# Peptides against a protein of PDB entry 4HTP: the designs that were tried, part 118

Target 1, 231 residues: chain A of PDB entry 4HTP
Amino acid sequence: SQTVASHVPFADLCSTLERIQKSKGRAEKIRHFREFLDSWRKFHDALHKNHKDVTDSFYPAMRLILPQLERERMAYGIKETMLAKLYIELLNLPRDGKDALKLLNYRTPTGTHGDAGDFAMIAYFVLKPRCLQKGSLTIQQVNDLLDSIASNNSAKRKDLIKKSLLQLITQSSALEQKWLIRMIIKDLKLGVSQQTIFSVFHNDAAELHNVTTDLEKVCRQLHDPSVGLSD

## One batch from the design tools (peptide; made by RFdiffusion4, then SolubleMPNN)

Design b2_p19_7_s2 (from b2_p19_7, 10 letters changed)
Fold by OpenDDE base, seed 4:
Structure b2_p19_7_s2 (fold): chain B 231 residues (1-231), chain A 19 residues (1-19)
Amino acid sequence: as target 1 above (231 residues)
Amino acid sequence: SSRRERWEKMIAEMEKKAE
């Protein structure tokens, strides 16, 4: 069955997240998220116009926006050091070169940018001149690849993990990879609280999540902002 | 915005298919 996530470019989510991060005020952050959500819901209605009973929801996006609440997918087993090594290999960076050292020593950057400890930002600047300008992945494809990584991590299939990571990397822009890294590390640094995200999504979302701790259930049951838990 | 236009196009395409 077709899902909204199968049609929405991952780049669109990343651009939204970038706008949220760059916004200074809570109101502006909320606006950017709301615009994305509203567009998603409108597209959902169009996509499923003739199908009343669908399981499709905002969950594919929500689990990437709130990756710390992910419960369906197991641990990736990926750390910044692993990603650093992967990028050095993939980009054929000299190990003693400036960029390789930046990736490896991401916690103590000597550079002018206050990006100390943010591996994703350091990676972004290294990747920007070296990777594709436009990604090709949908949100569904990203989730499928992340599912593969988690599954293969559980199965101790290191080679398959690397394969999926390479697919993610080679089909993503520097900006998309920045956000992908943050999703994997489970720290988006949006400057907006989980409560705010839930409140914008649905008035009852925080309550339902507190009871169920099931992000998919929250997204599915509360997909319509006009229909509450008591309905 | 280019983003809004993309969404509008995607929605329009789906509406046409439903028709």
Scores: peptide ipSAE 0.371, ipTM 0.886, DockQ to the pose 0.888
Fold by OpenDDE base, seed 3:
Structure b2_p19_7_s2 (fold): chain B 231 residues (1-231), chain A 19 residues (1-19)
Amino acid sequence: as target 1 above (231 residues)
Amino acid sequence: SSRRERWEKMIAEMEKKAE
């Protein structure tokens, strides 16, 4: 079955997240999220026009926006140090070079940009001159690869984890990788609360999540903003 | 093209397939 996520470029989600992060006010942050969500819902309606009973929802995007609430896939087993080593290898960075040291020592304030402690930002600047300008992955493909990573981590298949990571990296821009890293580490630094995200999605979303702790159920049951829990 | 234009194009393509 076709899903909205299979059509939406991962780059569009990342661009939205970037706009949210750069926005200073809560209202602007909300606007950017709402615009993405509204577009998603409109596309959903068009895609499923002749199908009333579909399980497709905003869940594929929501689980990337609120990765700390992920319950379907197991832990990735990936930390910043692992990613640093992977990038050094993949990009063939000199081990004693400036960029390799930045990735490995990301917690040390050595840079002029004040990005100390934010591995994703450090990685972004290293990747920007070295990676593709445009990614090719859809949201569905990103989730499939993340599912693979989690499954292989549980199975202790390190080589397969690396394979999936390489697919993510080689098919993503520097900006997309910045956000992918934050999704994996489960810290997006959007400057907007979980409660705000839920409130924009649906008025009853926070309540339903508090009861069920099931993000997919929240997205599916509250897909229509006009239909409440009591309906 | 703007993000909006991309979404509009995607929606239009789906509407054509449904006809």
Scores: peptide ipSAE 0.379, ipTM 0.886, DockQ to the pose 0.809
Fold by OpenDDE base, seed 1:
Structure b2_p19_7_s2 (fold): chain B 231 residues (1-231), chain A 19 residues (1-19)
Amino acid sequence: as target 1 above (231 residues)
Amino acid sequence: SSRRERWEKMIAEMEKKAE
């Protein structure tokens, strides 16, 4: 079945998240999220114009924006230390080099940027001169790869986990990898609350999530902002 | 923005296919 997520570049989500993070005020952060959401809904309507009762929703994007609420995927089993080692290997970084040490010691401030403790930002600066300028993955493809990682982690297939991670990394820009890391670690640092995200998505979203704890149900049932829970 | 233009193009392409 055709989905919006199969058409939307992952880069577009990442650029939206980047704009939200860089925005100083709540209103500006909300504006960037709303613009992405509105575009998604408009595209959904166009894509499914001749099809009623589709199950497609904002869920593929929402589960990446609110990764801490993910319940469908099992744990990835991935931490910053694993990613650091993977990048050192993949990029063939000298083990005693500055960049390798930055990745391994990401908690210690080594530079002027004040990014201590934010592995994704450290990784971004290491990756920026070394990776693709533009990624090729859709939101659907990213979710498929993340599903694979979670499934293989449950099955204790480390080789297959590495394979999926390599596919994500080799097909992503530095900016996309920054946000992918944050999605995997489940800390986006957007500067906007979960409540705000839900409120912008739908007036009843927070309430429905509190009852169901099911992000997919929230996205599907409240796909139309004009249709409430009581309707 | 380049993003808006991309979305508009994608939407327009889908609308044409539905016709």
Scores: peptide ipSAE 0.382, ipTM 0.888, DockQ to the pose 0.887
Fold by OpenDDE base, seed 2:
Structure b2_p19_7_s2 (fold): chain B 231 residues (1-231), chain A 19 residues (1-19)
Amino acid sequence: as target 1 above (231 residues)
Amino acid sequence: SSRRERWEKMIAEMEKKAE
């Protein structure tokens, strides 16, 4: 069955997240999220116009926006150091070169951008001149690859983990990779709380999540903002 | 925005297919 996530480019989610991060005020951050959500819901209605009983929901996007609430996927087993080494290898960076050292020593301030401790930002600047301008992955494809990584981590299949990571990297822009890294590390740094995200999604979302701790259930049951838990 | 336009196009395409 077709899903909204199978049609939405991962780039569109990343651009939304970038706008949210760059926004100074809470209201502006909320606006950007709301616009993406409203577009998603409208597309869902169009896609599933003749199908009332669908399991499709905002969940594929929500689990990437709130990765710390992920319960379906097991741990990725990926840290910044692993990604640094992978990028050095993939980009054929000299090990003693400036860019390789930036990636490996991401916690140490280099004095240029004040991005110390934010591996994703450091990676972004290294990747920007070296990566595709536009990625080709959908949100569904990204989730499939992340599922593969988690599954292979549990199975201790390092080679298959690397394969999936390479697919993510080679089919993504620098901006998409920045956000992908943050999703994997589970720290988006959006500047909005979980409560704010839930409140924008649905008035009852926070309550339902507090009871169920099931993000998919929250997204599915509260897909329609006009239909509450008591209806 | 280019993003908004993409969404509008995607939605329009689905609406046309449903007709």
Scores: peptide ipSAE 0.375, ipTM 0.886, DockQ to the pose 0.861

Design b2_p19_7_s3 (from b2_p19_7, 9 letters changed)
Fold by OpenDDE base, seed 3:
Structure b2_p19_7_s3 (fold): chain B 231 residues (1-231), chain A 19 residues (1-19)
Amino acid sequence: as target 1 above (231 residues)
Amino acid sequence: MERRERWEELIEKIEKENE
């Protein structure tokens, strides 16, 4: 079945997240998220115009925005060190070179940008001059690849994990990879709380999540902002 | 192309396909 996520470029989510992160005020952050959400809902209505009882929802995006609440997908088994080594290999970086050392020692201040401790930002700056490919992945494809990673981690298939990671990396821009890393590590650093995200999504979202701890259920049941839990 | 324009284009495409 067709989903909104199968049509929405991952780049559009990443650009939204980037805008949210760069915004200083809570109101601006909320605005950027709301605009993305409204567009999503509008597209949903168009896509499913003749199908009222669909299970499609904002969940594919929400689980990437709030990755710490992921319960469907098992652990990735991926840490910063693994990603660092992968990038060094993939980009053929000299092991003793500046960029390789930045990735491996991401917690140590090395530059003027103050990005120490933020692996995704370090990776971004390494990738930016080297990544020439435009991102082509949809949100659905990203989730499919992440599902594959989690499944293969559970199965201890390291080779298949690497394959899926390489597919993500080679089909993503530097900016998309920055956010993808943060999604995998489960720290987006948006500067907006989980409660704020839920409140913008639906007034009852936080409550329903607190009871169910099921992000998909929250997104599906509260898909319509005008329909509450008591309805 | 601005994000809004991309969404509008995407919606228009789907609407045409559903006709």
Scores: peptide ipSAE 0.247, ipTM 0.846, DockQ to the pose 0.682
Fold by OpenDDE base, seed 1:
Order: structure tokens, then C-alpha cells, then sequence
Structure b2_p19_7_s3 (fold): chain B 231 residues (1-231), chain A 19 residues (1-19)
């Protein structure tokens, strides 16, 4: 069965997240999220026009936007240090070089952009001149690869984890990798609260999540913004 | 191409395929 996530480029989610992050006011941040969500819902309606009782929902995107609420996928077992080493290897960076040291010592202020402690931003600047300008992955493909990473982490298959990570990295732009890193580390730094994201998605979303702690159920049951929990 | 335009094109494509 076709899903919205199988059609939406991961780049479009990342560009939305980038706009949210760059926006100064809460209202502007909300606007960018709402625009993405509305587009998703419109596409859903078009895609499933002739199909009743579909299980497709905003969940594939929501679990990437609120990765700290992920419960279906097990832990990745990936930290910043692992990613740093992977990038050094993949990009063939000299170990004593400036870029390798930036990645390894990401917590130390380098005095350039004030990005100390934000590994994803440091990685972005290292990757920008070295990687693809445009990625090729859909949201579904990203989730599939992340599922593979989590599964292989549980199975202690380090080689397969690396393989899936390489697939993500080699098919992603620097901007997409910035956000992918933040999704894996589970810190998007959007400047908007979880409660705000839920409130924009559906008026009853926060309440339903508090009861069920199931993000997929929230997305499925409250897919229609006009239909409440009591309906 | 702006994001909105990409969404509109994607929706239009799917609508045409379902007709």
C-alpha cells in the first residue's frame, strides 16, 4: 500500500525544520510547521481518495519531528563520538586535521560560529563542501534505514549498523545530514515545545498522548483536525 | 522551485493518476 511518506522527499521535511529553527517568533515557527502538515494532509486525501480505512497517517513524519517520543523503534546505540569517527573515515579526513578535530572535540568552543556543543552544526559545515547538494531519500526510506539501524543495534551487528548509516549519509545533502544527526541524537533544537507541536497537529493530541504514550495512535486517531476524541 | 510548488505538483500528479 502506498503511503504519503513514500512520496515526500526527506529534503522537504529538513527544509521545513530549517525554516522553523531560523524563525525568531513562536508564530512564525508554528506557521512553517502548519504549512508542512496541511500539505501532508492534502496529499493524504488525494492519495487515498478511493480508499477507506487506511492506516496511513502523519506518524512517519511526527516520529522524526519528535524523536524523543519514539517507542516503536529501539535505541540506535549511536553517539556523537561514533558519528565523528564515521565521518572522519568516510571523508578520509586527516586525524590531526582541523575538520577531524572539530568533529571529535565538538564541545570545545572553536570561536567561529558559536556552535560549540552542537555536533550536527559542526558536521554540517564540514559536510557542506564535500557532499551532495540534493538528497534522494524519501521520509519512508529514512525511517526504513533507521529501523534497520535500531534492529541491528539490538542484534549487536555493528557492521550492518555502519552499512545503513553509510546509505543514509551518501544519499543525503549536508542540510539533510544535519537534521538526520539531530533526529538520531533526539535533539532537534527547533525552539518550539512538544506541546506546541501537538497543539498545532490536533487540539486533543497532547491529551491522547499523555494517556496512551503512543505517537502512532495519536497520529492515526487524530488524523482529521476536525474530529475530536469525543466524536 | 519553492516547497509549495513541489507539493502542488505532487498532489496534481496523484490526482491525475487516480482519475
Amino acid sequence: as target 1 above (231 residues)
Amino acid sequence: MERRERWEELIEKIEKENE
Scores: peptide ipSAE 0.250, ipTM 0.848, DockQ to the pose 0.750
Fold by OpenDDE base, seed 5:
Structure b2_p19_7_s3 (fold): chain B 231 residues (1-231), chain A 19 residues (1-19)
Amino acid sequence: as target 1 above (231 residues)
Amino acid sequence: MERRERWEELIEKIEKENE
C-alpha cells in the first residue's frame, strides 16, 4: 500500500528541520513544524480518501525527528569516527589534508565557525562543495536504508552496513547528509523539547507516549488531532 | 519553489489520480 512517506522527499523534511534549527524563537520553531505536519495530514487525507482503515501515519517522519525515542530499530553501531573514515574514503580526501583532519578531530576547536563537537556541521561544510545539490530519496527510502543498517549491525555484517551508508550518502545533498548524521547519532539540536513536538502533534501525545513508550502507536492512535484518547 | 507550493502540487497530483 502507498504511504505518505513514499511520496515525501527526504529533502523536504531536512529543509523543515533546518528552518526549525535556524529559528530563534519557540513560536517560529513550532510554526515550521506545524506547517510540515499540516501538509502531511492533508496529503494523507488525499492519498487515502477512499480507504478509511489505513495504518499509515506520521510515524516515518516522527521517528526521524525524535530518533532518541526509536524502539523498533536496533542500534546502528555507527559513531562519528566511523562516518569520518567513510567520508575520507568516499571523497578520496588526503588523510593528512585539512578536511580529513577536520572530520577526524571534530571535537577540537580549530574552526572559525564554532562548530567544535558538532560532527554533522563539520561534515556539512566538507560535503557542500562535493555533493549533489538535490537528493533523490524519499522518507520511506531513508527509513528502509536505516532499517537495513540496524539489521546488519545486529548481524555483524559490516560490508552490508557500508553498502547502505553509501546509498544514503550518494543520493543525498550536503544538507540532507547533515540531518541524516544527526538522526543516526540521535541528536538533532533543534532547540525544541520532545514535549513541544508532542504537544504540536496532538494534545494527548505526551501522555500516550509516557504510558506506551511506543512512538508508532502514538502516531497511529492520535493521527487525527480532533480525536482524543478518551474518544 | 516554496515548500507550500511543492506540497500543493503533490496533493493535486494525487487528487487527479483518484479521480
Scores: peptide ipSAE 0.242, ipTM 0.847, DockQ to the pose 0.701; fails the geometry check
Fold by OpenDDE base, seed 4:
Structure b2_p19_7_s3 (fold): chain B 231 residues (1-231), chain A 19 residues (1-19)
Amino acid sequence: as target 1 above (231 residues)
Amino acid sequence: MERRERWEELIEKIEKENE
């Protein structure tokens, strides 16, 4: 069956996350998230207008926004050093060059941006002048590739992990890759708490998550913001 | 309105809201 995630570009989620990150005030951060969520719900309603028994929900997006709460897919087994080496190879960066060294030594402040310790930001600036194509992935496709990575990590299939990573990278803009990296590393640096995200999603979301620890159940059961746990 | 048309409109809306 068709899902909202199969239609929503990953770029749209990344743009939302970028806006949230850049916003200084809590209210502005919440607004950006709410706008994306409302659009998603409207899209869902339109897509499933004649189908009331669908299991489709905000889960595909939520699991990328709150990657630390992911329980369905196993660990990726990917660290910053692996990504650094992959980018050096893929971009054919001189190993002794400035950009390669920035990626490998991402914890050392070498630039004016103050991005020390934030690998995703370091990668972004390296990728920005080199990634010329627009991203083409949907949220579903991103999740499918991430599922593949986790599955292959569990199966110790390093070659297949690399293949899926390459698919993600080659079909993503620099901005999308920044956020993808943060999703993989499970640190989005949004400046908004998990509690806030849940509260905006649904008033009962935090409570249901505390009981079930199942993000998908939270998203499905509380898909309608007007229907509570006690209803 | 066909589902495709609604889909396109909603996608455009999402894009505009998140740009």
Scores: peptide ipSAE 0.116, ipTM 0.683, DockQ to the pose 0.184; fails the geometry check

Design b2_p19_7_s4 (from b2_p19_7, 10 letters changed)
Fold by OpenDDE base, seed 5:
Structure b2_p19_7_s4 (fold): chain B 231 residues (1-231), chain A 19 residues (1-19)
Amino acid sequence: as target 1 above (231 residues)
Amino acid sequence: SERRERWEALIAKMEEEAA
C-alpha cells in the first residue's frame, strides 16, 4: 500500500530537524515541527482521498523524531566506535590522519569546534567535503534499511548490517548522515521535550502514549487533530 | 520556502493522480 513516507524525502525531515535544533526559542522550534506535520497531513489527505480506513499515519516520521520510544525494532547493535571504523574504511582515511583520529576520539575536545562528545557533528564535518550534496532516500527507505539492520543484528549477520549501513551512507548527504547517526544512537538533541512533540501532534497524544506505550497506535488513532480519544 | 514549494508540488501531483 502507498504511504506518505514513501513519497517524502528523508532530506526534508533532516532539514526540519536542523531548523528545530538551530532555533533558540520554544515557539520557533514548535513552528518548524508544526509546519512539517501540517504538510504531512495535507499530503496524507491528498494521497488517500479515495481510500477510507487506511493504516498509514505519521508513525514512520515520529519513530525517527522520537527514536527512544521505538518498540517495533530490535536493537541495532551499533555504537559510535563501529561507525567511526566504518567511515575510516569507507572514506579510505589514513588511520593516523586527523580525520580518523577525530572520529575515534570524538569525546576529546579538538580545538576549533565545541562539538566534543557529539559524534554526529564530528562525522558531519568529516563527511561534508566527501559526500553527495543531495541524498536520494525517502523516509520509508530509511526505515526499511534500519529494520534490516535491526533484524540482521538479531541474526548476528555482520556482513548484512554493513551492507545496509553502506547503502544508507552512500545515498545520503553529510547533513542527512548527521541526523541518521543521531537516530541510530537515539539522541537528536533538538532542545524540545517529548511532551512538546506530543502536544503539537495531538492534545491527547501524551495521555494515549502513557497508557499504551505504542507510538504507532498513538499516531494512527490520533491522526486527525480534531478527533479526540473520547470521540 | 523551498521546502514549502516542494511539498506543494508533491501534494499537487497526488491530487492530479487521484482525479
Scores: peptide ipSAE 0.128, ipTM 0.779, DockQ to the pose 0.893
Fold by OpenDDE base, seed 3:
Structure b2_p19_7_s4 (fold): chain B 231 residues (1-231), chain A 19 residues (1-19)
Amino acid sequence: as target 1 above (231 residues)
Amino acid sequence: SERRERWEALIAKMEEEAA
């Protein structure tokens, strides 16, 4: 069966996250998230108009927005140092060059932009002149690749992990990779709390998550904002 | 506005395919 996530470009999620991050006020951050969510729900209704009792939900997006709450995938086994080495190899960066050193020493403030300690931002600036302007991946494809990485990490198949990472990288813009890195590292730096995200999604979402710790169940059971836990 | 237009186009496409 078709899912909303199979139709939504990963770029659209990343653009939304970028807008949220750049917004100064809580209200503006909420607005950007709500607009994305409303569009998703409208698309869901259109896609599933003739099908009752579908299992499709906002879960594919929610697990990328709140990656610290992921419980279905096992650990990726990926850290900033691994990504740095991968980018140096993939981009054929000189090992003693400025960009390679920036990636490896991302914790040391070397620049005026205050991006010290944020590997994703450092990677973004290195990638921007070197990568595709527009990515081609859907949210479902990104999740499939992340599932592959987690599964292969558990199986200790390093070569297959690299293959999936290369597919993610080569089919993504610099901006998409910035957010992908943050999803993998599980720190989006949105400036909005988990509670706020849940409250915008559904009034009962925080409560249901606190009891179940199951993000998919939360997204499925509370898909309709008008239907509560007691209903 | 551009995002809204993309979503509207996607919805319209799905409605056409479901008809």
Scores: peptide ipSAE 0.127, ipTM 0.775, DockQ to the pose 0.770
Fold by OpenDDE base, seed 4:
Structure b2_p19_7_s4 (fold): chain B 231 residues (1-231), chain A 19 residues (1-19)
Amino acid sequence: as target 1 above (231 residues)
Amino acid sequence: SERRERWEALIAKMEEEAA
């Protein structure tokens, strides 16, 4: 069945996240998230106009926005060091070169940017001059690849993990990869709380999540902001 | 915004396909 996520570019989510991160005030952060969510809901209504009983929801996006609440897919088994090594290999970076050392020593300030300790930002600056300007992945495709990574990690298939990672990397812009890394590491650094995200999504979202711990259920049951838990 | 225009175009396309 067709989903909203199969039509929404991953780039659009990343651009939204970038705007949220760059926004200083809570209200502005909320506005950017709300705009994305409203667009998603409108698209959902259009896509499923003739189908009332669909399982499609905001879940594909929500699980990327709140990756720490992911319960469906297992652990990726990916850390910053692994990604650093992968990028060095993929980009054919000299091992003793400045960029390779930045990736490997991402926790050490290099004096150029105040991004010490944020691997995703370090990676972004390395990738920016080397990667595609525009990615081609949808949100669904990103989730499919992430599911593959988690599944193959469970199965201890390192070769297949690498394959999926390469597909993600080669089809993503530097900005998209920055956010993808943060999703994998489960730290988006948005500057907005989980509670705020839930509150914007639906008034009952935090409560339902606290009871069920099921992010998909939250997204499905509370898809319509006008329909509450008691309805 | 360019993003809004893309969303509107996508919605319009879906509405046309559903019609």
Scores: peptide ipSAE 0.142, ipTM 0.795, DockQ to the pose 0.887
Fold by OpenDDE base, seed 1:
Structure b2_p19_7_s4 (fold): chain B 231 residues (1-231), chain A 19 residues (1-19)
Amino acid sequence: as target 1 above (231 residues)
Amino acid sequence: SERRERWEALIAKMEEEAA
């Protein structure tokens, strides 16, 4: 079925997240999120103009923005150390080299950037001079690959996990990989609360999520910001 | 912004295809 997520580049979500992270004020952070959401809703209306009853919603994006609330997809089984080793291998980094050591010892500050403990930022700087400038993945494709990783983790298929990870990495810019890592690790560091994200999405979103704990249901039922739970 | 322009272009394309 045709979805908004199948058309929206993952890069657009990542650029929005980057803007939110870089913004200092709450109001500015909210503005960036709202702009992305409004664009999504407008696109949805255009895409589904002739279809009244669709199940398509903001869920594909929301589950990446709030990955800690993911309940449909099982655990990835991926940690920073695994990603570090994967990048060292993929980028053919010398094992005793500066960049390999930065990835492996990401918790220890090795430079002036103050990014100690943030693996995604360490990875970003290593990747920036080595990766594509622009990725090619849609939000749908990213979710499909993440689904594959989770499924294969459950099935203990390590080789297939690696395959899906390599596909994500090779088709993503350094910036996209930064955010992908944060999505996998489930720590986006946006500087805005879950409550704020829900409040911007829909006035009743937090309440519905508290009752149902179903992020997809929240996104589907509250797709229209003008239609409340009581309507 | 460049992002807004991309979104507008994408929306416009979908609207044209739906017409």
Scores: peptide ipSAE 0.121, ipTM 0.778, DockQ to the pose 0.884

